# Designs tried in a protein design run: peptides against a protein of PDB entry 1Y74. Part 2

Target 1, 57 residues: chain A of PDB entry 1Y74
Amino acid sequence: LGLERDVSRAVELLERLQRSGELPPQKLQALQRVLQSRFCSAIREVYEQLYDTLDIT

## One batch from the design tools (peptide; aimed at target 1 L13 L17)

Design b2_p28_7_s4 (made by RFdiffusion4, then SolubleMPNN; its pose is not in this set)
Fold by OpenDDE base, seed 4:
Structure b2_p28_7_s4 (fold): chain B 57 residues (1-57), chain A 28 residues (1-28)
Amino acid sequence: as target 1 above (57 residues)
Amino acid sequence: EEAERLAREEEERRRRLLEELERELAAL
């Protein structure tokens, strides 16, 4: 799904920025945790359920 | 009754996830 791909890509980009040392590593790590949070997972589940419902109809 | 219970449980789950996100965002 588009959202899952975009979140996964955002996490990958933040891991690259963390390794470069260009940004405060603690702030990047906190932002990575937000993107991998239960909230982002729950939003993904809602999108998956919506698409599954639309694919069955 | 059962549908209203499930809707309240879902609303509480949603509220807890939003409060978790707010705490994580406040830590940035």
Scores: peptide ipSAE 0.051, ipTM 0.511, DockQ to the pose 0.017
OpenDDE base, seeds 1, 2, 3, 5: peptide ipSAE 0.030, 0.031, 0.029, 0.051; ipTM 0.390, 0.394, 0.383, 0.513

## One batch from the design tools (peptide; made by RFdiffusion4, then SolubleMPNN; aimed at target 1 D6 R9 R16 K27; its pose is not in this set)

Design b2_p29_4_s4
Fold by OpenDDE base, seed 2:
Structure b2_p29_4_s4 (fold): chain B 57 residues (1-57), chain A 29 residues (1-29)
Amino acid sequence: as target 1 above (57 residues)
Amino acid sequence: SLEELLELLEELLEEIRRLVEEAEEHLRR
């Protein structure tokens, strides 16, 4: 689904931003950890269930 | 870029919001 793809893309972007050194890495790393957390995975599961049930296109 | 990341996050949040709103609509009688 789009959410998993978009989360993966967000992580990729965060990694690139960290490598660029243009921004302090601490908050970027924290956000990356959140997006890769079990919590985020659980949210994605709920999202997928709702998406499949509601079929919002 | 940071701008691209923010735009992506906004899109993600909007998608989640839409799902929640649709679910709430189905639960409303």
Scores: peptide ipSAE 0.052, ipTM 0.515, DockQ to the pose 0.032
OpenDDE base, seeds 1, 3, 4, 5: peptide ipSAE 0.053, 0.042, 0.045, 0.053; ipTM 0.517, 0.513, 0.509, 0.519; seeds 1, 5 fail the geometry check

Design b2_p29_8_s1 (failed a check: too like the target's own chain)
Amino acid sequence: SALLQALQEALQRLQEVLEEAEEAERRLE

## One batch from the design tools (peptide; aimed at target 1 A10 L17 L28)

Design b2_p30_3_s1 (made by RFdiffusion4, then SolubleMPNN; failed a check: too like the target's own chain; its pose is not in this set)
Amino acid sequence: SRAAEVQRLLEELREILERLRELLELLDLL

Design b2_p30_4_s4 (made by RFdiffusion4, then SolubleMPNN; failed a check: too like the target's own chain; its pose is not in this set)
Amino acid sequence: SLEEKRREVERLLELLEELRKVVEELLKLT

Design b2_p30_5 (made by RFdiffusion4)
Pose (drawn by RFdiffusion4):
Structure b2_p30_5 (pose): chain A 57 residues (1-57), chain P 30 residues (1-30)
Amino acid sequence: as target 1 above (57 residues)
Amino acid sequence: EEEEEEEEEEEEEEEEEEEELLEELEELLE
């Protein structure tokens, strides 16, 4: 689906901005936690596992 | 007053850049 690429891109993208430290890193750190959080991992696995399910069903 | 106006313009630009970045991030996540 691209979630892995978009989320893992967002994560590094948020860290990339964090490295620069130009804009409010608070909100950006929050996103990183949201996408890296184990919770969004299971949801993420769902989107991937769901696409496979479509190929099965 | 001119210095204050320049500072305000800079702050607005920073806010616009932040909003644009957030929109790009939202579009990326969508």

Design b2_p30_5_s1 (made by RFdiffusion4, then SolubleMPNN; from b2_p30_5, 13 letters changed)
Fold by OpenDDE base, seed 5:
Structure b2_p30_5_s1 (fold): chain B 57 residues (1-57), chain A 30 residues (1-30)
Amino acid sequence: as target 1 above (57 residues)
Amino acid sequence: MEEEERRRREEEERRRREEALLAELEALLA
């Protein structure tokens, strides 16, 4: 999914920022939580779409 | 010297924990 690829790319960028020391740890943790939330939401949407399709059939 | 070495170790441990959390997130997305 496009969102999954974008989230994975964002994680790679965050790792680089962590390694360079340019990103404060608290901001990194906040961004990780946002990425996890978006990932969990995307997974939920996939399941909801699947169940909606099954409920309509 | 000892205080600087302690601070470096604490920074390295923090970095390792944060990298592990990022790696877990990457593994969930893979």
Scores: peptide ipSAE 0.053, ipTM 0.432, DockQ to the pose 0.049
OpenDDE base, seeds 1, 2, 3, 4: peptide ipSAE 0.049, 0.048, 0.048, 0.050; ipTM 0.428, 0.416, 0.415, 0.432

Design b2_p30_8_s2 (made by RFdiffusion4, then SolubleMPNN; its pose is not in this set)
Fold by OpenDDE base, seed 1:
Structure b2_p30_8_s2 (fold): chain B 57 residues (1-57), chain A 30 residues (1-30)
Amino acid sequence: as target 1 above (57 residues)
Amino acid sequence: SLLELLELLLELLEELRRLLEEVEELERRA
């Protein structure tokens, strides 16, 4: 999928930004808190529940 | 499909989380 390639490219760019040290540590920590939030865990839970019962193809 | 799209989004979020955790660990070691 084209989307898979776009995601991989985005990750690559973020890795480069981290190596450059251009992003403040506080902002990185804030983003981490968002990614580890209840919201993100809830999305994962919904995905897992639907995956077990629906045809994802 | 919608579920495939959701899976890709979750993979992106998990990768970003991993990278941020690595940055925090490097900061604690310094």
Scores: peptide ipSAE 0.055, ipTM 0.502, DockQ to the pose 0.061
OpenDDE base, seeds 2, 3, 4, 5: peptide ipSAE 0.043, 0.049, 0.054, 0.051; ipTM 0.442, 0.517, 0.513, 0.508

